# Peptides against a protein of PDB entry 5NXQ: the designs that were tried, part 125

Target 1, 114 residues: chain A of PDB entry 5NXQ
Amino acid sequence: EIQIPVSMAAEEEYLRSKVLSELLTDTLENDGEMYGNENEVLAALNGAYDKALLRLFASACSDQNVEKALSLAHELKQDRALTAAVKISERAELPSLVKKINNIREARYEQQLK

## One batch from the design tools (peptide; made by RFdiffusion4, then SolubleMPNN)

Design b2_p29_4_s3 (from b2_p29_4, 13 letters changed)
Fold by OpenDDE base, seed 1:
Structure b2_p29_4_s3 (fold): chain B 114 residues (1-114), chain A 29 residues (1-29)
Amino acid sequence: as target 1 above (114 residues)
Amino acid sequence: SALEETMKELDKEMEEAVKKAEELLKEML
């Protein structure tokens, strides 16, 4: 069995999910049409996308690369994924990163209220 | 639907992935 580094596997999944998500999103935004279960497909893709990002995020935290970790957190789409990132950051004992991620969450909540 | 089932599985996988990531981080730190 070929052992592929977790980070490389995550990067591949990230790229694949990102491309598909962007294509679907662009289609919906440009055409404004639903032909079936596009929203459900998008949700599934977002899940895979965030999963891949969280793996990369954990790697960045282990490297104590706060800037990279924060950049990855900004790319997370789901609130539950941000929550997971907070937990990972707490375990990594990176309180500054915890605060910054919580700020991202709060900002998104405020945007939803507008 | 099959898609809904897949989504549920993906959610579970994400949770498991996070747990594994946390465990890995614990080992590395």
Scores: peptide ipSAE 0.035, ipTM 0.591, DockQ to the pose 0.067
Fold by OpenDDE base, seed 2:
Structure b2_p29_4_s3 (fold): chain B 114 residues (1-114), chain A 29 residues (1-29)
Amino acid sequence: as target 1 above (114 residues)
Amino acid sequence: SALEETMKELDKEMEEAVKKAEELLKEML
């Protein structure tokens, strides 16, 4: 059995989940019909996608690569994932990154209210 | 480390979503 490094596994899952999520989203937008399970599939894929991203995010934080970490945070889809990113940033003692991620969250809240 | 602990907590919190995704992917692929 081939053991894959954690970072590589996270990257693979990120890419896989991203592609499937985008394809499903495009299909739903094009067809205009949902039968209940599509949204559930999308939500599940988004969960896996964000988890993979957060692993990459944590790695970036560990490397103190704030720019990479911030870029990854922008790719997170779920608010709960952004919250997790904040916690990771706090643990990594990167207060500037915490502020920037909170700004992302606030911006998304404002967009949702529109 | 504190960072590792946070990641472990995250893994636990998102475990249900990951399991569901894996099951659904088997059906889709």
Scores: peptide ipSAE 0.037, ipTM 0.593, DockQ to the pose 0.474
Fold by OpenDDE base, seed 5:
Structure b2_p29_4_s3 (fold): chain B 114 residues (1-114), chain A 29 residues (1-29)
Amino acid sequence: as target 1 above (114 residues)
Amino acid sequence: SALEETMKELDKEMEEAVKKAEELLKEML
């Protein structure tokens, strides 16, 4: 049995989810057609996307690559994924990263209130 | 719906993946 490395699998899933999400978004923006399940599809795609990113994020934390980890955190779409990233950062004993990710969360909250 | 079920499964998988990642990181530190 051929085992695919976790990082490679995560990158593949990230790319797949990203492409599908963009295609669906473009379709909705350009055609305005609704089939009744778009929100659910987007949620599922975003979930898979963030899951893949979190795996990459964990890898970056393992490498103590704070800059890469932070860049990945900015790409996370869901707040729950950012929360997960914070937890991972805490376990990795990277307080500076924790603070920066929390700043991202706060900024997004403020933007949603506008 | 099938999508709702897959979403729930994905949420669970994400949580499990995070826990596993945390555990692995702990072992490395």
Scores: peptide ipSAE 0.035, ipTM 0.590, DockQ to the pose 0.081
Fold by OpenDDE base, seed 4:
Structure b2_p29_4_s3 (fold): chain B 114 residues (1-114), chain A 29 residues (1-29)
Amino acid sequence: as target 1 above (114 residues)
Amino acid sequence: SALEETMKELDKEMEEAVKKAEELLKEML
């Protein structure tokens, strides 16, 4: 059995889920339906994608790399994932990052209200 | 650590989404 470092495993899962999500999205936009459940698949993939990102996010927070953490937070798709990022930031005692992530949430919320 | 606990909670909260994604991907791929 090959032991893979946590950060490398998280990166692999992120890249895998990102590619699959993008491919499926592109297919829906350009080629139409595949199996009739694409929206459900995308929702599930977004969950896996965000989870992988949050692992990378947590790693960045552990490294006190606020800029990397913030960049990763911008890639999160679901509001619940941003909420999780806030919780992680709080646990990492990074209040400035908490505020910046909440700004992302507020911006997305305001855009959806239009 | 507090950070480890948060990660465990996150894993639990998002477990169903990951599981469903894997099941659906198995059907498609």
Scores: peptide ipSAE 0.035, ipTM 0.598, DockQ to the pose 0.505

Design b2_p29_4_s4 (from b2_p29_4, 14 letters changed)
Fold by OpenDDE base, seed 2:
Structure b2_p29_4_s4 (fold): chain B 114 residues (1-114), chain A 29 residues (1-29)
Amino acid sequence: as target 1 above (114 residues)
Amino acid sequence: SALEEEMERLAKEMEEAVKKAEALLKKML
């Protein structure tokens, strides 16, 4: 079996999860009804999506590509994933990125308070 | 469904994935 590099595997999962999340979201918006476990499925998809993103994020941090890392952080959906991104940034010794990600978190908190 | 179960597993493993990502980062740096 051909071993796929970790970064490529993460990218594939990212794309898959992104597409599924978008398709499901569109379906739910169009159908207008929520039955069964659709919300649970969405949450699970978002989890998988963020998991893949975090791997890409770590790679970007390793490359010292702060702009790419920040762009990826903006794509994270869950707060816990942003927290994870902060931790990764700390390990990468990128304090400017830490601050910027925390700003993203704060902005999302403010939006929830509206 | 099978898809739901797979996605749930992936979501639950996020914390573990973070740890692995950190480890990978450390290795790459």
Scores: peptide ipSAE 0.035, ipTM 0.569, DockQ to the pose 0.083
Fold by OpenDDE base, seed 3:
Structure b2_p29_4_s4 (fold): chain B 114 residues (1-114), chain A 29 residues (1-29)
Amino acid sequence: as target 1 above (114 residues)
Amino acid sequence: SALEEEMERLAKEMEEAVKKAEALLKKML
C-alpha cells in the first residue's frame, strides 16, 4: 500500500486550487460576464486555497524555515487564514514571524480603508 | 444552497486542518 506524504498532498491541493482560483479571476476580469454563482465559487476556491497554504505554512514552521513560512503567509487571501497562521507561528515559538504576519494584516486593513 | 453548504464544510475543514497542524508541531517540538 502506497501512502502519499501529507506535505505532497498539501502541495498538490495548493496548486490545484491556485490554478482554479486564478482561472476564475481572469475570466471575470477579462470577460466581465457573471452568471450569479461566481462569487460563491470563488469564495469556496479561496477557502480551499488558504487551507492548503496553511498546511504548507505549518510544515515550513516545523522545519523552522521562517523565510518560506513568511512567503506563504503573503499568499494567504483571507484574514481568518492570516489569523490561523499567527496561531501556528505562536505554537511554533516563532515570535518574529508572528510580528511579520501581523504587519501583513495591518497593511491589508489600511488598503481596504482607501 | 449547495455552494453555501460546501463553503461551510470547507471552513470547518480549514479549522480542523489548522488543529491537526498544531498537533503535528507539538509532536515535533
Scores: peptide ipSAE 0.033, ipTM 0.556, DockQ to the pose 0.082
Fold by OpenDDE base, seed 5:
Structure b2_p29_4_s4 (fold): chain B 114 residues (1-114), chain A 29 residues (1-29)
Amino acid sequence: as target 1 above (114 residues)
Amino acid sequence: SALEEEMERLAKEMEEAVKKAEALLKKML
């Protein structure tokens, strides 16, 4: 039985989710409506995308690789995902990372207010 | 739709994966 490392599996799922999201987006832009619920599908896919990223993020935190974790956090799309990243960082006892992720969240809040 | 169902499945799978990763992290600390 082949055991796939958690990080490798996470990378695969991240890539899959990313590609599917891009394909679906491109299809909507170029070909129009597909199913009539494309926005809901995209939202679900974005959720999966963020969750896949969070898996990678958790792995990076486990490795105490703050820079990698932060890079991954920047790729998160949803605020709830950033919140999850904060929780993971707290659990990993990485207060510097917690602060940096909160900075990302605050920056996005400021953008939303404009 | 089938696509929506697949996305939901993937989302659930990734959610479980994250939970497992978090559990692993907890064990390592």
Scores: peptide ipSAE 0.030, ipTM 0.561, DockQ to the pose 0.052
Fold by OpenDDE base, seed 4:
Structure b2_p29_4_s4 (fold): chain B 114 residues (1-114), chain A 29 residues (1-29)
Amino acid sequence: as target 1 above (114 residues)
Amino acid sequence: SALEEEMERLAKEMEEAVKKAEALLKKML
């Protein structure tokens, strides 16, 4: 049995999910419907994508690499994932990161309201 | 650790989305 390091596994899943999400998004934008459930698929893929990112995010937090963590947080798609990132940051005792992630959330809220 | 436990909890909360994605992908691919 081959044991894959957690970080490598997370990176692989992130990349896989990112590629799939991008491919689906491009298809929806350029080619329209594929199977009639593309939005549902996209939402699910975004969930998987964010989960993978959160693993990387947690790793960055563990390394006290705030800049890397923040960069990863910017890549999160769902608000619930950002909320998760905040909670992870809190547990990692990184208050500056908490604030910065909340700023991302607020910015997205403002964009949605306009 | 508290961080690990929180991460695990959050991962589980998002697990349904992952499972759904996998199920849907199987139908598409």
Scores: peptide ipSAE 0.034, ipTM 0.578, DockQ to the pose 0.521

Design b2_p29_5_s2
Fold by OpenDDE base, seed 3:
Structure b2_p29_5_s2 (fold): chain B 114 residues (1-114), chain A 29 residues (1-29)
Amino acid sequence: as target 1 above (114 residues)
Amino acid sequence: MEEEERKRKEEELLKEMEEIIEEYEEELK
């Protein structure tokens, strides 16, 4: 049985989740009618998308690739995912990344207040 | 010895990171 490297599996899942999320979003925007569970499906897809990103983020942190990790953090959709990214960055002993992710979170809060 | 120790530390770090991701996943439910 060929074990797929964790990084490759994470990248594949990210791409799959991203494409599916984009397709669903486009469908909802074009059809204008939400059928029953579409909001739940979209929320689940966003969760899966951020989960896949967090695995890539963890890999980037493990590689000490702060720039890649930060770029991935910007792609996170949910605040709870940013919180997870902060925790991961703390475990990776990357305090500069922690500060930068907290800045992303603060900026999003300010946008929601406007 | 040093290379094996470095590998063990990396595996532990990756495990701790996966636990954080699992905690995030449980919050999705």
Scores: peptide ipSAE 0.513, ipTM 0.876, DockQ to the pose 0.776
Fold by OpenDDE base, seed 1:
Formats: sequence, C-alpha cells, structure tokens
Structure b2_p29_5_s2 (fold): chain B 114 residues (1-114), chain A 29 residues (1-29)
Amino acid sequence: as target 1 above (114 residues)
Amino acid sequence: MEEEERKRKEEELLKEMEEIIEEYEEELK
C-alpha cells in the first residue's frame, strides 16, 4: 500500500477543492438559476476547501514558514477558518502571524460594511 | 536525546493543530 505523504495529500485535496469551489461559484453567478440545494453544496465545498488550506497552513507554521502561512491565510474564504488559523498560529508561537491574520479579518469586515 | 525531544515537541504541536482543525470541522455541522 503506497502511503501518500500527508503534505502531498493535503496539497491534492486543496487543489481539488479549489477547482470545484471555483466551478460552482462561476455556475451560480452565470446561470442565475439557483437550484434549491446549490447554496448548501457551495457551503460544503467552501468548508472542505478551507479545511484543506488549514492543514497546509498548519504545516507551514510547523516549518516556521511565516510567509507561506500568510499567503495561505489570504486564500481562506470563511471568517471561522481565519479564526482557526489564528488559533494555530498561537499554538505555533507566531505572534507576528497572529497580528497579520487579524488584519486580514478586519479588512474583510470593513469590505462587508460597504 | 535532543533530537528525540525535538521530534516529540513537533508531534505534539501537529496534534494540537489537528485538534483545532477538528473543532473547526465540528462548527460546520
């Protein structure tokens, strides 16, 4: 049994989830015909996408790669996922990264108020 | 000893991070 390294599996799942999320988003934006379950499917895909990103983020934090971790945090879609990323950064003892992620959260909040 | 202790600390950190991801997943339900 070929065990795929955890990092490679996480990258594959991230790429898959990214493509599926983009395709579904584009479909919802273009067809205007919301099937009754499309929002639920989109939410589920976004959840899986952010989960995959959080695993990559955790790996980057473990490697002390703050630049990579921050880049991954910008790709997170949900505020709750950013909250998880803050908690991970705190456990990794990366206070500079915590501040930068909180700045992302604040910026998104300000954009939603427009 | 020092390398084994470093490895144990890394494993502990990864475990704590996975617990945070599991908590996030539970909030999806």
Scores: peptide ipSAE 0.514, ipTM 0.876, DockQ to the pose 0.773
Fold by OpenDDE base, seed 4:
Structure b2_p29_5_s2 (fold): chain B 114 residues (1-114), chain A 29 residues (1-29)
Amino acid sequence: as target 1 above (114 residues)
Amino acid sequence: MEEEERKRKEEELLKEMEEIIEEYEEELK
C-alpha cells in the first residue's frame, strides 16, 4: 500500500471538497433549488471542506507559520471551525494567532447582524 | 536526548490537534 504523506492527503481532500462545494453552490444559485436534501448535502460538504482546512491549519501551526495559518483561517466557512482553529492555536502556544482568529469571528458576527 | 524530546513534543502536539479536529467532526453529526 502506497502511503500518501498526511500533508499531501489533506491538500488533496481540501481541493476536492472546495471544488465540490463551489460546484454545488453555483448549481443551486443558477439552476434553482434542488429537490430533496440539498441543504444537508451543502452542510456535509462545508463540514468536509472545513475539516480538510483544519488539518492544513494544524500543519501551519506546527510549522509556526502564523501568516499561513491566518490565511487558512480566513477560508474557513463555519464558526464552529473557527472555534476549532482557536483551540488548535492555543495548543500550539500561538497567542497572536488566537487573537487574530477571534477578530475574524467577531467581524463575521457583526456582518450577520447587519 | 534533546532531539528525541523535541520529536516527542511535536508528535504530542500533532496528536492534540487531531483530537480537536475529531471533536469538531463529532459536533457535525
Scores: peptide ipSAE 0.516, ipTM 0.876, DockQ to the pose 0.771
Fold by OpenDDE base, seed 2:
Structure b2_p29_5_s2 (fold): chain B 114 residues (1-114), chain A 29 residues (1-29)
Amino acid sequence: as target 1 above (114 residues)
Amino acid sequence: MEEEERKRKEEELLKEMEEIIEEYEEELK
């Protein structure tokens, strides 16, 4: 039984979810017509994408690699995933990372108000 | 002892992080 390291499994799932999310997004942008379930499929893909990123983020926090963790947090799509990343950073006792992720959340909120 | 305690703390931290990810996954359902 080949034990795939947890980090490699998370990276594989991230890449898979990223490719599918990008393909679906490009298709929707190009065709301009949404079929009835495409929003639900996109939301499910975004959820899987952010879940895979959160596992990579947790690994980076465990390694105390704040720069890598912050880079991964910028790739998160959903606000609820950023909230999970804050909780993970708090458990990892990385207050500088908590502040930086909260700044990402605030910046996205300000962009949505435009 | 000190290395074993460090390893236990790391395992507990990883477990707490996975619980946060599981909570996030339950919010997706």
Scores: peptide ipSAE 0.514, ipTM 0.877, DockQ to the pose 0.753

Design b2_p29_5_s4
Fold by OpenDDE base, seed 5:
Structure b2_p29_5_s4 (fold): chain B 114 residues (1-114), chain A 29 residues (1-29)
Amino acid sequence: as target 1 above (114 residues)
Amino acid sequence: SAAAAEEARKKKLLEEMEEIIEEYEEELK
């Protein structure tokens, strides 16, 4: 049995989710409506995408690689995923990272208000 | 060894983080 490192597995899932999300997005932008449930499908794909990123984020936190963790947090799409990232950072005892992720959330809130 | 202890610590930490990710996934439902 071949053991695959957690980080490698997470990267594979991230790439797969990213490709699928991009393909669907491109189809909607160029070809219009598909089956009437496109937004629901996109949301599901985005969820999977963020889930994969969160695993990469967790790995970075476990390595105490704050810079890499923060970079990954910027790639998260959903606010719910950012919330999860904060919780993960707290568990990793990285208060500086918590603050920086909260800054990301605040910035996105301001953009939504405009 | 110190290295073994560190790896064990990381493994435990990752398990705890996975629980948080599972909570995230549940919230999406």
Scores: peptide ipSAE 0.586, ipTM 0.916, DockQ to the pose 0.818
Fold by OpenDDE base, seed 2:
Structure b2_p29_5_s4 (fold): chain B 114 residues (1-114), chain A 29 residues (1-29)
Amino acid sequence: as target 1 above (114 residues)
Amino acid sequence: SAAAAEEARKKKLLEEMEEIIEEYEEELK
């Protein structure tokens, strides 16, 4: 049986989820005629997208690649995913990364208030 | 070997991180 490395599998899922999320977002923005479970679909796609990113993030943390990890954290869409990234960073014993991710969260909170 | 020990450490770390991701996934439901 063919074994796919975790990082490659995560990258594939990330790309798939990203494409679908963008397609759905564009449809909603341009047509605005989607009704029913569109919000649930968006939530599911965003969840899958961030899940894939979190696996890439975990991989970067395991490699002690703080720069790559931080770049990936900026791509996370949901606050709950950033929270998970903080927990992962703590497990990886990267306190500087924890602080930087918390700064991302704080910045997003401030943007929401404007 | 030191290399084998490092790989084992990395594998364990990734498993622990996967548990965190699973917790995240459960919150999505």
Scores: peptide ipSAE 0.585, ipTM 0.916, DockQ to the pose 0.835
Fold by OpenDDE base, seed 4:
Structure b2_p29_5_s4 (fold): chain B 114 residues (1-114), chain A 29 residues (1-29)
Amino acid sequence: as target 1 above (114 residues)
Amino acid sequence: SAAAAEEARKKKLLEEMEEIIEEYEEELK
């Protein structure tokens, strides 16, 4: 049996989730509602998307690749995912990355408050 | 070897990070 490396598996899942999320969003935007369950589907897709990103993020952190990790963090959609990224960064002992991710969170909060 | 020890540490670190991701999943439920 051939074991697929974690990084490769995570990348594949990320790409799949990203494509599905975009397709669903475009469909809803152009073709209308999904009879009341579209929000649940989108939430599930976003969750899977961020989960895949977090695995890539963890890998980058383990390599102490702060630049790559930060780029991935910017792609995270949910605040709860950013929180997870902070925890991962702390475990990796990357305080500079922790600060940068918290800055992302603060920026998003400000945008929401307008 | 030093290389083997380093890989082992990295593996353990990734496992700990996976636990954090699992906690994230629980929050989605």
Scores: peptide ipSAE 0.585, ipTM 0.916, DockQ to the pose 0.780; fails the geometry check
Fold by OpenDDE base, seed 3:
Structure b2_p29_5_s4 (fold): chain B 114 residues (1-114), chain A 29 residues (1-29)
Amino acid sequence: as target 1 above (114 residues)
Amino acid sequence: SAAAAEEARKKKLLEEMEEIIEEYEEELK
């Protein structure tokens, strides 16, 4: 049995979920409703997308590559995923990254209020 | 060796991070 490196597997899943998520989003924006379960499908795809990103994020943190980790954090869609990223950053003992991710969360909150 | 110890450290760290990701998945339920 061939063992696939974790980073390669995570990247493949990220790319797949990203394409599907974008396709569904574009369809909803341009064509409207599909089958009535679009929101559930989108939520599932977004969940998988963020999960894949979190694995890439964890890898970057393990390499102490803060800049790469931060770039990945900006690509996260869900607030709960950002929360997970904070926890991962704390475990990696990267307090500067924790602060930067919290700034991303705060910025998104402000945008929602305006 | 130092290199082997470093790889072991990274592996353990990634395992702990995976547990956090699993918690993220559980919150979906």
Scores: peptide ipSAE 0.583, ipTM 0.915, DockQ to the pose 0.812

Design b2_p29_6_s1 (from b2_p29_6, 19 letters changed)
Fold by OpenDDE base, seed 4:
Structure b2_p29_6_s1 (fold): chain B 114 residues (1-114), chain A 29 residues (1-29)
Amino acid sequence: as target 1 above (114 residues)
Amino acid sequence: SAAEEARRQAIEETLDEEIAELDREEAEQ
């Protein structure tokens, strides 16, 4: 079995999770029928999606590519995943990135209050 | 460099810990 580089594996998982999440969302929007397990499936897909993004995020942090890391952080769906991104950024010794990610979290909190 | 590799390994360790925590939280739901 050929070992796939970590970054390529992460990209593959991200794309797969993204496509499946979008496909399911589009299906639910086009079809007026909701099934009981759809919310659980969406949650699971979002979890896999964010974990895949975090792998890419960690790679960007390792490369000290703050702009790429920040771009990836904006694509994270769950607040818990943003918390993980902060911890990774702290370990990467990127305090500017930590501040920027916390700004993303604050902006989302403000949006939820509206 | 050795320092860059050490940082990369530290980031990977933190990533693994966070992924494991996310997995545990998902399993508890």
Scores: peptide ipSAE 0.659, ipTM 0.948, DockQ to the pose 0.835
Fold by OpenDDE base, seed 5:
Structure b2_p29_6_s1 (fold): chain B 114 residues (1-114), chain A 29 residues (1-29)
Amino acid sequence: as target 1 above (114 residues)
Amino acid sequence: SAAEEARRQAIEETLDEEIAELDREEAEQ
């Protein structure tokens, strides 16, 4: 069996999860509901999507590619995933990235309050 | 370098811990 590099595997999972999440979202928008379990299914897909992104994010941190890491953080959907990104950034000893991700979280909080 | 490798390992450890925690939280829903 050919070993696939972790970064390539993470990219594949991200793309797959992203497409599936988008398809489900489109279905909900067009059909209205999915027999009462649509929110649970969507949450599960969003979870998979964010976890895939976090793997890419960790790789970017390992490469000391702060700009790439930050761009990936912007693509995270759940606040809990942003919290994970902060913890990873702290472990990577990238305090500037920590601050920038916290700014993303604060901005989203303000938007939700409106 | 040794320092770079140590950092990479630390990041990987933290990633695994966070993924596991996210999985646990999802399972509680």
Scores: peptide ipSAE 0.660, ipTM 0.948, DockQ to the pose 0.815
Fold by OpenDDE base, seed 3:
Structure b2_p29_6_s1 (fold): chain B 114 residues (1-114), chain A 29 residues (1-29)
Amino acid sequence: as target 1 above (114 residues)
Amino acid sequence: SAAEEARRQAIEETLDEEIAELDREEAEQ
């Protein structure tokens, strides 16, 4: 039986979730249509998107590819997902990555205060 | 190596735990 690699499946889910999230955002911004369930749909899509990213992130950490891991962390949307990335980085024994992800979190906090 | 495999397994374990927590938090909404 041919098995699809976990990383390949994660990449597919990431791309799918990213496209759907962008399409929904564009629709709301450009058409101004409200269906009453946009927040729920966006939350579900963002959750799936971040989880897919975290799988790719973990793979990058396993490969000790800090730069790839950091790039993926920048693409995470939710703060809770960044927290997960920190925990994965700690388990991967990548303290420099932990610091950089915490810097991302701090930067986002500052942006929210503006 | 055995050490690399152990590290990979530890990362996967942490990933699975975090994914499960995210799933639970989403289900609570």
Scores: peptide ipSAE 0.659, ipTM 0.948, DockQ to the pose 0.824
Fold by OpenDDE base, seed 2:
Structure b2_p29_6_s1 (fold): chain B 114 residues (1-114), chain A 29 residues (1-29)
Amino acid sequence: as target 1 above (114 residues)
Amino acid sequence: SAAEEARRQAIEETLDEEIAELDREEAEQ
């Protein structure tokens, strides 16, 4: 049985989830509501997307690639996923990255208030 | 190095914990 490297598997899942999320968004924008399950489907897709990103994020942290890790954090959609990224960064002993991710969270919070 | 591997393992542990928590939160919705 062929084992796919963790990083490749994470990237594949990220790409798949990203494509599906974008397709769903485009469909909702162009064709209207999908009725009863649209929010649940979107949440599930976003969740899968963020989890895949977090795996890539953790890998970047392990490589001490702060710039790559930060770039990945910017791609996270949910605040809860940013919280996870902070926890991972703390465990990786990357305090500068922690601060930068918290700045992302604060910026998004301020944008939601506008 | 041993220190790098220990850090890698610690990061992986934290990742697994956070993924599990995200899974639980999604299941509660």
Scores: peptide ipSAE 0.659, ipTM 0.948, DockQ to the pose 0.850

